# Peptides against a protein of PDB entry 2Q3Z: the designs that were tried, part 170

Target 1, 272 residues: chain A of PDB entry 2Q3Z
Amino acid sequence: YVLTQQGFIYQGSAKFIKNIPWNFGQFEDGILDICLILLDVNPKFLKNAGRDCSRRSSPVYVGRVVSGMVNCNDDQGVLLGRWDNNYGDGVSPMSWIGSVDILRRWKNHGCQRVKYGQCWVFAAVACTVLRCLGIPTRVVTNYNSAHDQNSNLLIEYFRNEFGEIQGDKSEMIWNFHCWVESWMTRPDLQPGYEGWQALDPTPQEKSEGTYCCGPVPVRAIKEGDLSTKYDAPFVFAEVNADVVDWIQQDDGSVHKSINRSLIVGLKISTKS
Target 2, 254 residues: chain A of PDB entry 2Q3Z as posed
Amino acid sequence: YVLTQQGFIYQGSAKFIKNIPWNFGQFQDGILDICLILLDVNPKFLKNAGRDCSRRSSPVYVGRVGSGMVNCNDDQGVLLGRWDNNYGDGVSPMSWIGSVDILRRWKNHGCQRVKYGQCWVFAAVACTVLRCLGIPTRVVTNYNSAHDSNLLIEYFRNSEMIWNFHCWVESWMTRPDLQPGYEGWQALDPTPQEKSEGTYCCGPVPVRAIKEGDLSTKYDAPFVFAEVNADVVDWIQKSINRSLIVGLKISTKS

## One batch from the design tools (peptide; made by RFdiffusion4, then SolubleMPNN)

Design b2_p25_6_s1 (from b2_p25_6, 16 letters changed)
Fold by OpenDDE base, seed 2:
Structure b2_p25_6_s1 (fold): chain B 272 residues (1-272), chain A 25 residues (1-25)
Amino acid sequence: as target 1 above (272 residues)
Amino acid sequence: KVYKETTVLYRPDSEPLVFEREVTE
């Protein structure tokens, strides 16, 4: 989770699982420097460099910063999200094959936001940065699947190979989402919450005023402990929502809407 | 309409997490 530079990102749908090759490239020349620049341009550093630097020994703190800085919302972050299939003034999210090019473009253009990203792109870049900073990290993909086959078929019929709805829409229904899990201790929490922590760099909701998410223990999500910082309720919703509506604003911001269907029953388990 | 919704979290080199719920729309 640290040493591997080449990997795969899962995409598609629950019925049609696909993956794309991805070059994380955390050890390529200059990437570490770019990751350090990312830290040095974060709002917390700009506000109080000494305080920010003093906290960089904490993977919890760094993870949260990276989650916020991978997206360009609220700061000089790396990627601008776009979901409306209008990518003529940039690079289509589907065209990226690795994090290295994205990070280099960001740095080479004076930390100007790179156009464009979607969930797997955000996740992949975050994964690269976190790995580069010595935090074991992996990209994860969740798939939503209804047992109503007719509903699933209908939704999937209008999706491309990446699970995206066809057409130029600012609002999209996603049947998959990507984020990252990072391995770290959680001295800020009760014992037992060390291990994989969920982080979501896709700009969906604000956490403490910034578009960032996590870290939150995967265990907490699994056990339904929604009081656990950070952003447990949001992450819990990500893994339990039936349908996620993505609404893109003109400024590139994205909003996540979760359906309010009545939950009759809930089961959380691992696939054996 | 009542249906069962599953969410599968795929993780490299790890057992997938499965979340299942019955939903009424």
Scores: peptide ipSAE 0.017, ipTM 0.414, DockQ to the pose 0.040
Fold by OpenDDE base, seed 5:
Formats: sequence, C-alpha cells, structure tokens
Structure b2_p25_6_s1 (fold): chain B 272 residues (1-272), chain A 25 residues (1-25)
Amino acid sequence: as target 1 above (272 residues)
Amino acid sequence: KVYKETTVLYRPDSEPLVFEREVTE
C-alpha cells in the first residue's frame, strides 16, 4: 500500500467489473517534493504555518488536507473536475495513465489546476500523495446495482451554483465512484476505530467550509455510526445514495454532490 | 414503487462491502 507504484483502478459496473492500469509512481523523481509543495500551499498552512506543520505528524490531519488539496476547489489544489465531456482545453480524464504526469504538470505550471479529473483520477492522485507521505492507501470503487433492474439507480440532476435544477433529468449514467481508504490510528475517536479510513478527494460537498471528505472509519460506516468524524453521514450516503447532483459553477466547471436528505433515517443492511 | 438497492464497495486485498436498502419512490 506504500511500496507498490504500479496498480489497477477498478471501474465498470457491479456485473461487469473492469480495471485500468495506473502508475501511482510515488517514488519517482521529484514526486515527494511535489507532495510537500502541496502541503505548503494548503489553506491551513497559509493561515498558520506553525500550526499546520505541527500537525503534519497526524495522518488524520494530513489525510484531510490531502483530500482537500487534490481538488482545486477553494485552494491551489491539483485537479479540476469536469464531467460534461467537454475536455478540449485540457486532458480528458480518461486519458490519464498515472498520477506522476498530473502532479508534474501541476508543479511545472506554478501549481495551476490540471484539467481534467473525475473520481478515479482524484482518488488515484490522492493515493499517490498519501503513499508518498507514508500513509498506506488504496483506491476503492463503489458500484451501484438494482436487484430488479440491471441499470444504475443513480439519478443525476444538474444544478447551478445556487442549487437550482437545470433542465431535464440527466442522461448520464454513473455506475461507479472511486475514493481512497487509508490505514491510520484514530486517537481522536473512541477505541476501535483504527484501521481503514475513507477519504474522498472528489469535490462533492463542503466539509467545514472546504471541499474535502474524511477521514472516517470504514467500521463506522459499516456499523452506521453517523456521528463519527469526519463526514460519516456523507460517506454513508455515498454507499447508499441513489441521487447525485451535478453542480455547474460560473466558469462552466461541474462537480458532483450527494443528496443525503433522501437516505437519512432509512434502515440499511450491510454485508461483509 | 419499492425496490431493493445494492451497493458494492470493492477494496483491494479485502473483502468487498455490500450495502443493501429498500427504496421507495
């Protein structure tokens, strides 16, 4: 989870799982330096460098920072998300074959956002960065399926920046979502929540004012402990939600949001 | 309409997590 530089990202659907090769490249030349730059340009560092640096020994803190900095929302982060199939002014998310090129582009262009990413790209870059920083990390893939229908049950709506629905129901079908799990202790929580923690670098909803998500114990999600830091309700929704909002910003960029209101209070069964 | 929704979380080198719920529309 730290040493492996080559891997696979799983995509497709629950019934038709496929994978793509991915070069995480956490040990390639200059990548660690880029990861350190990423930390040094994060909003918390800019606000209080001493406090930020003092907390970098915490994988919980670092994980949360990385989750926010892999996307360029609210900061000088790495990737700009786009889902509207208009990638002519950048690189198609489907064209990337590794994290190294993305990170190098980001640095070489003065920490300007790289165009473009989608969920697996965000997750893969986050995985690289976290591994560089010594945090065991893996990319995970969520597949949605209906028992009675072989179709994806995710309903997608496009909204403007004010949350107003734009146009008719989206014809886009998103049958999977990717994020990362990182191994860490959770001294900030009650005993028993050490282990795999979910982090989602894809900009979807703000957490404490920043587009970031996690870390939250996978155990908490599995057991339905939605009070657990960080963002347990959101991650819980990611594995249970059937409604997704696509939000278009003024610059034309689009990001994904999960409608949590539809699943709150529902009884959910989990199997391992 | 009531239907059953299943979410499968694939995790490398670990067992997948399966989440099931009934959805009412």
Scores: peptide ipSAE 0.314, ipTM 0.752, DockQ to the pose 0.038
Fold by OpenDDE base, seed 3:
Structure b2_p25_6_s1 (fold): chain B 272 residues (1-272), chain A 25 residues (1-25)
Amino acid sequence: as target 1 above (272 residues)
Amino acid sequence: KVYKETTVLYRPDSEPLVFEREVTE
């Protein structure tokens, strides 16, 4: 996967799978330098450069940093997400055909956030960066489907701190989501969790105070081991979530919670 | 309302992972 510069990103719905050509371009001129700049502007480096650099030999550490830096939330990250079809002051997420242009724009504008990205754009850029840094990585597409539907309906409720529903019901149609899987050993975990690790650079939930997600062993997700770091419950929910609760605190803060109360049964299998 | 929900993870060069669940709304 490290050597592949051209590829496809799968999109569409479970019934109508589509793909788009994508230029990852991890070996194009200047891309490695940009990836190194990305590491050098991350919050951990700014806080303690020596400590950050000493940990860059760990794919686990680097993967987590990249997951956070591909989005511009909390830091000088690469992409700003937008989903409301108002892209006039930037580039439509649907217009991108590769990671190289995005990364070059980011660098050339003084590490200013690039407008705009959505899930597959975040995933593709993360894939490029991780491959450039020598970590085998692939883009993964998750298709959600209900019975006899081409899309899954994500139901969102606002609740107070006591669990009472507040305000109007929100509905979102979710056809697919994209993230990345990276191959690495996990010396920080018990034996058996080496291999593909899920990472999600799309800003959704904070992990240890930063909009990042993973790495978490794909095996842990498959087996339902939600105790495994990092962010196993969240990644598991991404593949199984249908209801999202937004809980509002007395101070006006809002946080996301996944409601699993509607799940009656679960089966995990592979499809050939 | 009870319905079956399926989630499929498509991965390059790997078998898809399929998650199936029964949901009560």
Scores: peptide ipSAE 0.018, ipTM 0.438, DockQ to the pose 0.037
Fold by OpenDDE base, seed 1:
Structure b2_p25_6_s1 (fold): chain B 272 residues (1-272), chain A 25 residues (1-25)
Amino acid sequence: as target 1 above (272 residues)
Amino acid sequence: KVYKETTVLYRPDSEPLVFEREVTE
């Protein structure tokens, strides 16, 4: 979680798991320095350097900062996300083979955002940075991952009587989504929430005004404790949001389908 | 249609977390 520099990132779907090799490279020359630069250009540091630095002993604080700084939204962050398959003016997210090149490019170009990333790239870079900073971190992959935009724990689609989607399909289920888990204590929470904490650096929703997510105890997600900071409802929705297709009739009435089926994903085993 | 869909959170070196959501189509 800290010492391993090479690994795999899992992708694909629950039924068809894929992986790519990834060089996290947290111990490669200059990478730690770049990670420190990342901290020194974060909005909180720029606002109040003394306060920011005083809080860097907290992995909770640092984790949250890193989750925000790995994406370039709202700040001088590392990566610009793009999902429309138009990558001609940058590097395809699928082309990256490690975090080192990304971080070096970012630093060498004056902390200019690197084009482009997607979820696994964001997660991998975050993993590298957090490891550099001494926080045990791993990339995790959620299959059938939801993006809830309105914090109602639902992915909602509206259809007409013909089954056609009405409006923009903004909320969605990803075949897979990656984020990171970091090991830390949570002195800011009630006892029992130490351990793995989820952090999501992919810019999906704002948390306290910034595109960041977490840390939230994995335990809280497992137990459905949505009151737990940070961003428990969002992370919970990623793994457990219900999906509703609303059928809108001509008279304005809306109803749900009542036909039922069961889909069970592939059971995966991991070694401890 | 309404069906249960399994969400699997893969976690290296840990047991995966499995969740179940209801999907209404």
Scores: peptide ipSAE 0.470, ipTM 0.894, DockQ to the pose 0.042; fails the geometry check

Design b2_p25_6_s2 (from b2_p25_6, 14 letters changed)
Fold by OpenDDE base, seed 2:
Structure b2_p25_6_s2 (fold): chain B 272 residues (1-272), chain A 25 residues (1-25)
Amino acid sequence: as target 1 above (272 residues)
Amino acid sequence: GTFKVTTVLYLPHREPIVFERDVVT
């Protein structure tokens, strides 16, 4: 979970599980320095360096910071997310084969956001950073287990500045999502919540004003304890969302069907 | 320019969770 530099990220669907080779590269030259820079440019450090540094001994704190800094939302974070298939001014999320190039590009361009990432890219970079910082971490992929290929757990709509759905842009249907799980104790919680903690660096929902997610005990999610910090309801939703089938008619119309009887969520984690 | 991406999470027996993020075009 810390030592492995090469591995696979699982993607695709429950029906057809895909994997991509990924070089995490946490021990590559300069990567640790880049990870430290990442910490030093985070908003909490910029606000109060002493306070931020005093908390860096906590994997809970660091995990949360990294979750926020892997995306460029709200800060000088690493990756800009994009899902509209317009990647001409950057690198397609599908083109990345490792975290090292991303991190080096970020640093070499003065900590400017790297274009572009999607969930597995965010997760992979977060995994690299967390491992580099000595936090055991694995990438997790949650698959839609529905039989229908049009089933999804997450739907994204593109809207203009007026909040109107853009008719010329197709909705983004996620049949899988990637995040990370990090092993840590949770002294800030009741006993028993030590172990794997979910963190999601994909910018989705703000947590305490920042696009970050977690850490939340995997156990808490499993047991349905949604009061547990951080962001338990959101993570619970990621793993337990309804399967929505989108059916396109011959006339081009699209409607959704919700099948609540289907088992949702096939979780696959990296083993190292 | 920028546009908003609206994400909808459908939860069993719950109202969908809707959140937005800004995306640079």
Scores: peptide ipSAE 0.024, ipTM 0.378, DockQ to the pose 0.064
Fold by OpenDDE base, seed 3:
Structure b2_p25_6_s2 (fold): chain B 272 residues (1-272), chain A 25 residues (1-25)
Amino acid sequence: as target 1 above (272 residues)
Amino acid sequence: GTFKVTTVLYLPHREPIVFERDVVT
């Protein structure tokens, strides 16, 4: 999980699993230095360098920092997310074949955000950084196991500054989501929560004021312990979402059909 | 411009979780 530089990221749907080759490249020249720069430009370092540095021995702390810094939300992070298929001023998320180019671009452009990423890109870069920092990490893909092809796990609405839905409800149906799991002890928790910890670098919700997620014990999620830090309710939701079918009637009315089938996502980790 | 993206996650037997993020266009 630390030594593997080449791997696969799983994409697609539960019915059609796609894999893409990905070069994590944590041992490529200069990548470690870039990962250290990433730590040195994080908001916690900028606020109090001594305190930040003293905490870098904690995988829990580092994992949380990396989760926040892989996205450029609220900081000088690595990637800007975009999902609207307008990638002309950058690189399409689908064009990336490894983390090395992304990290090098970020550094070489003065730690400016790289355009663009989506969930698997965020996860892959986070995986590279965490591995580079000596934290065993794998990419995890969760497939929506919705029986019906039209199962919306996540309905994204674009709203204007007034909270009004703009244009055709571009419901981005996520057929899959990617995050990372890192192996670490959890001395900050009760015994038994050591092991795989979920971290999600895709900017979705703020945690303690920053777009970051985790680490949260995978065990806690499995056992339904939503009180466990960090962000257990959010991660639980990512793996236990219901399919909501929105039926638009001829009159333009949209009816919510809650299919109460517990969609247990198919979870596939990278082969490392 | 910036758009606010609201993601609604519907959970079984729970209130929907609403996520908001700013998307720069």
Scores: peptide ipSAE 0.020, ipTM 0.322, DockQ to the pose 0.067
Fold by OpenDDE base, seed 5:
Structure b2_p25_6_s2 (fold): chain B 272 residues (1-272), chain A 25 residues (1-25)
Amino acid sequence: as target 1 above (272 residues)
Amino acid sequence: GTFKVTTVLYLPHREPIVFERDVVT
């Protein structure tokens, strides 16, 4: 989980699992320095360097910072997300084969956002950074299968600057989502929540004003303890969301058709 | 332009969670 530089990211669907080779490269030359730069440009460091540095011994704190800094939302983060299939001014998310090139581009361009990422790219870069910082981490893929009545339907609505829904709602149904799990003790929680913690660097929801997610104990999610910090309700939703079939009308309106029953996604993690 | 992406997660027996994110194009 720390030592593996090459691995696979799982993609596709529950019925057809795809893997892509990925070079995490946490031990490649200069990568540690880039990870340290990432910490030194985070908003908490810029606000109070002494306080931020004093907290870097905590995997919980570092994990939360990294979750926020892998995306460029709200800060000088690494990746800009894009889902509209217009990648001409950057690199298609599907073209990346490793984290090293992304991190080097970010650093070499003065910590400017790298174009572009999607969930597995965010997760993979986060995994590299966390491993580089000595935190055991794996990429996790959750498959949503619409066919098995156990799929989370993510409906993405694209709105223009005026808040108008653009007519060609490409309902990007996410058939899968990727995040990371890191091994941590949780001295900030009651005993028993040590172990794997979910972190999600894909910018989806703000947590305490920043696009970040976690860490939250995987155990808490499994046991339904949604009061557990951080962001347990959100992570619970990522794992347990119901598929709602939406009927898209010709006018671009989306109407809820049928409530389907509780869908448990298929979770696959990278092997160490 | 900036696009606002709204993601709606439907949870079993819970209110839907709506996520809004700004995507800078």
Scores: peptide ipSAE 0.024, ipTM 0.389, DockQ to the pose 0.066; fails the geometry check
Fold by OpenDDE base, seed 4:
Structure b2_p25_6_s2 (fold): chain B 272 residues (1-272), chain A 25 residues (1-25)
Amino acid sequence: as target 1 above (272 residues)
Amino acid sequence: GTFKVTTVLYLPHREPIVFERDVVT
């Protein structure tokens, strides 16, 4: 989880699992220097360098910083996300085959955001950076499955008569999502939450004012301890939620759509 | 852009959990 530079990222659907080869390249020339630059341009460093540096011995702190800096939202982060299939002014997320080129482009262009990333790209770059910084990390893919597991949670989304998500309950629904898990001790938590921690560098929501997510103990998520920092409710929803769509009619009536229980059921981690 | 999302999590035989977050669009 630290030494492997080559691996696979799982994509596709629960029924049709695909993998792509990925060069993490955490030990390639100059990559460590780039990872250190990433830390040195993070908002916390810019605000108080001494305080930031003093906390870099904590994998919890570093993991949270990296999850925020892999995306370029509100900082000098690495990747700009785009999902509308309009990539003409950059590189298609599907074109990337490794983290090294992305990181080098970012650094060589004065820490300018690289266009473009999606979840697996964000996750893979985060994995490279975290490994480079000595934190055991793997990419995790979670597949939405309609059939396999009774979910412990239901998330209700309101859709209009055309199936469009309405108002303040809009969520990005994907057939799959990728994030990373890092091995950490959690001295900041009660005993027993050491081990794999979920981190999500894909910019989806703000956590404490920044687009970052985690670290949260995988154990806490499995046990339903949603009080555990960081961002347990969000991560819990990503891995355990059945999606129930409610259709709101023009008259204001809400009808439960036929149970497209999108059971988030299959989690696969990289072997590297 | 960003928008505020209210998420309601329904748990079997438990009180729903409601939380708000800012979401990237």
Scores: peptide ipSAE 0.032, ipTM 0.372, DockQ to the pose 0.044

Design b2_p25_6_s3 (from b2_p25_6, 15 letters changed)
Fold by OpenDDE base, seed 1:
Parts: C-alpha cells; sequence; structure tokens
Structure b2_p25_6_s3 (fold): chain B 272 residues (1-272), chain A 25 residues (1-25)
C-alpha cells in the first residue's frame, strides 16, 4: 500500500469491469517535493502555517488536506474536473496513465490546475500523494447499477461531517466512482474505528467549506454509523444506498424518475 | 418550467434520506 508504484485502476460498469494500468510513482524523483509543495500551498497553511505544520503528524489531518488539494476547487489544487467530453484545451481524463506526469505538470506550471481529471484520476493522484507521505492507501472503485436498464446516470450527493448535503446539487451521475481508502488510527473517535478510512478527492460537495471528503472509517460505513466524522452519510450512500429520483409536481404528487433509479453495486479496491 | 426533483437515498440500515432540487425543463 506504500511501496507499490505500479497498479491498476478499475473502471467501467458492474457488468463490464475494465482496468487500466496506472503509474502511481510515489518514489520517482521530485514527487515527494511536489507532495510537500501541495501541503505548503493548502488554504490551512496559507491561513496559519504554524497550526497547519503542527497538525501534519496526523494522518487524519493530512488525509483531509490531500482530499481537498487534489482537486483545484477552492484552492491551488492539482486537477480540474471535467465530464462534458470537451477536452481540447487540455488532456483528456482518459489519456492519463499515471500520477507522476500530472503532479509534475502541476508543479512545473506554478501550481496551476491540470486539465483534466475525473474520479479515477483524482483518486489515483490522491493515492500517490498519500503513499508518498507514508500513509498506506488504495484506490477504490464502486460500480453503480441502475434498477432500470434504461437508467444511464447515477446521481451522487455529497454530505458534510454531519451527513448534511452541502452546496448546489449538480446532477453528477456516474456508472462508477473512485475514491481512496487510507490506513490510519482515529484518536479523534471512539475506539474501534482505526483501520481503513475512506477519502474522496473528487469535488462533489463541500465539507466544512472545502471540496473534500473524509476520512471516515470504513467500519463506520459498514455498520451504518452515519454520525462518524467525516462525511459518513455521503460515503455510506456511495456504497450502501439505492438512489431513486422522484419528480414532484405542482400538486405535490411525486413520480418516480425512470432515468435515475440506481442501486449501488460492486466495490473493488486495489490490492496495494 | 422548473420542477422539483426529489432524490430518495435508500440506506441499507437507516431511514431513507430525501434530497430536493429544482430542475429547469
Amino acid sequence: as target 1 above (272 residues)
Amino acid sequence: EVIKVITVLNLAHREPLIFERDVTL
């Protein structure tokens, strides 16, 4: 989970699982320096460097910072997300084969956002950064299946640390989603929530005012403890929920939307 | 026309969560 530089990212659908080879490259020359730059340009450092640095010994804190900084939302983060198939002014998310080129581009262009990423790109870069910082991390892919075969789109909702949806609900519908799980202790929680923690660097909703998600104990998600920080209800929904969209008419009647009835499906994680 | 879209999240072990948004048709 720390030492492996080459891996696979799972993509596609529950019926048609694909994998792509990915170079995480956390030990390649200059990558550690770039990861440290990422920490030094984060909003918390810019606001109070001493406080930020004092907290960098906590993988909980660092994980949350990295989750926010891998996306360029609200900060000088690494990647700009785009999903409209218009990538002519950048690099198609589908063309990336590793995190190293992305991180080098980001640094070499003065920490300007790299165009473009999607969920697996965000997750892979986060995985590289976290591994580089000594946090055991794996990429996770969750496949979504529609209840109706005609449903092409899964709506994802983001939640704050209290499980509340924050921000404008963009209709982000995915056939799969990728995030990371990192191994850490949780001294900020009751005993028993150590181990794998979910983190989502894909900008979807704000948590404490920043587009970030987690860390939340995978155990809490499995047990349905949605009160557990951070963002447990959001991550729970990503793995354990059926999503049904309804249309409310002016008369207050509610009709099921055929196009948005989805079941959260198969979860696959990288081995290392 | 603006319609209200209600998304129901059926949680495996809890009451469903309901989210509302306005959508322009």
Scores: peptide ipSAE 0.040, ipTM 0.606, DockQ to the pose 0.341; fails the geometry check
Fold by OpenDDE base, seed 3:
Structure b2_p25_6_s3 (fold): chain B 272 residues (1-272), chain A 25 residues (1-25)
Amino acid sequence: as target 1 above (272 residues)
Amino acid sequence: EVIKVITVLNLAHREPLIFERDVTL
């Protein structure tokens, strides 16, 4: 598995790539124990401990659990996401320099959610946990390319019949998104889908009732096989999406219009 | 403030896949 404890997380935009140093620290003292605690507080364990434990030999199962548990949505997961620049009651996502402090804080406060994370923080913590559990994992940064703006979130705009934007809406613009890719076999799929699997711990959409995403074969995404579990359509959408506008007519009728396409501009993985 | 976030997969020769959610800012 991946032995690198120190690395970089890529940020910024396709035109202006930035990086931050990051301590993954998967071999630091107590981190393995914290990762095991993370597994022992997951909803599947709480529902049926014996069944959960029997499945921990599967990287597919563990990867999906970790994707859900790195965020605190729907469970006692590690990180609370926040994007509104109001971080006074916690730690700014931009101030983290490694996964170790986050995981230690989580454990030391009785598995209470750590404030706060954003996509690269979620991805980095997931990377640490998965590496600690023996699953080869890397952080991936995806830079968007769009006509007018780079965003991982497509905001609904209202336009008049002439295509002009009506009113101001709050925009949550991400010039990049981070997730993880983990190397594993996929005995639950047809042959050929072994290798890198995308997992996204950033809470965005629910999968089977939990804020988790993947694992899905990177190959399936590349080939457009959206039938492949888990969450292939969603992961595909993270790399290829359109902005939808609502156009209001003079009669008050409203219809959807696809306005702008967002595509992958650049993908960078952390070195292993 | 609640905003609607939409992700649309524009699939050739198929109906688009739409993912919609409300986000509170």
Scores: peptide ipSAE 0.016, ipTM 0.419, DockQ to the pose 0.083
Fold by OpenDDE base, seed 2:
Structure b2_p25_6_s3 (fold): chain B 272 residues (1-272), chain A 25 residues (1-25)
Amino acid sequence: as target 1 above (272 residues)
Amino acid sequence: EVIKVITVLNLAHREPLIFERDVTL
């Protein structure tokens, strides 16, 4: 998990599993320095460096920071997500073959967001950073097994009461989603929640005011303990449920956005 | 624009789980 620099990221669908070769490159020259810069430009460090640094001994804290900093939402994070096939002013998410180039581009451009990422790119970069920081991490791909291969978990959040997408957001069909799992103890939780923790760096929703997700014990998700921090209900919804989304407007009105059934998908993780 | 999204999880043989999240449009 920490030592492997080369691997595969699984993509495609449950019926047609694809993989891409990926260079994680956590031991390549300068990558550790870039990961440290990533920590030093995070909003918590900028607000109170001493407090942030004092908490970096916690893989729970670091994992949450990395989840937030891999995306450029709310901060000087690494990647800008884009799903509309308009990549002319950047690099297509499908063109990336490793995390190293992304991280180097980010640093070399003064910590400006790299264009562009999607779920596997976010996950892969997070995996590199976490491994570089000594946290055992793997990329996880979940394939939706629902008859509706078009569960738009991310895009559905941006639909109005008529099912129309708000703003210039493109329809994103999630036939799969990628995130990371990191191995850590959870001294902040009850005993038994040590082990694999889900973290999702793909910007989908805010957690405590930042686009980040997790860490949440994989065990908690499996057992349906949705009270467990962090973000257990969201991660649970990514992997299984019948979901009805409602949009609440500023006036307090509530509108039904979408109804979907998510069946437990095929989960594939990197073995390295 | 930030909207609040309320998700209702309908689980077999369980009461619906409801949670809220803020989403930036």
Scores: peptide ipSAE 0.036, ipTM 0.429, DockQ to the pose 0.277; fails the geometry check
Fold by OpenDDE base, seed 4:
Structure b2_p25_6_s3 (fold): chain B 272 residues (1-272), chain A 25 residues (1-25)
Amino acid sequence: as target 1 above (272 residues)
Amino acid sequence: EVIKVITVLNLAHREPLIFERDVTL
């Protein structure tokens, strides 16, 4: 989880699992220096360098910083997300084959955001950075499934009468989502929450005012302990939820779409 | 870029928990 530079990122669907080869390259020349630059341009360092540096011994703190800095939202982070299939002014997320080129581009252009990323790209870059910083990390892919799993968690999307998400927004129907899990102790929590921690660098929601997510113990998520920091309810939903569409009619009535329910259930992690 | 997502936790021993959040697309 630290030493392997080559790996696979799982993609596709629960029924049709695909993988892509990925060069994490955490030990390639200059990558460590780039990871240190990433830390030195983070908002917490810019606000109080001494305080930030004093906390870099904590994988919990570093993990949360990296989760925020891999995306360029609200900071000088690495990647700009885009999902509308219009990549003409950058690089298609599907074109990346490793983290090294992304990180080098970011650094070489004065820490300007790299265009573009999606979930697996964010996760892979985060994995590289965390490994480079000595934190055992793997990419995790969670697949949507059509199989009823008797889930007690629902994510509900409001759609128009045509089944579209309300507003001028793209449908956020993913066949899969990617994030990372990092191995660390949690001295900031009760005993038993050491081990794998989920972190999500894909900008989805703000946590404490920054687009970041985690770390949260995978154990807490499995046990349904939603009180555990950080962002347990969100990550719990990412892993365990049924996705239910609610359709709003022109009369303001809302009804559940029975044909569009998706179940988030199949999780696959990288071996390295 | 933002949609409203409602997460419902259906717990047999209590009333459902409902969370609303903005999610970036």
Scores: peptide ipSAE 0.016, ipTM 0.364, DockQ to the pose 0.050

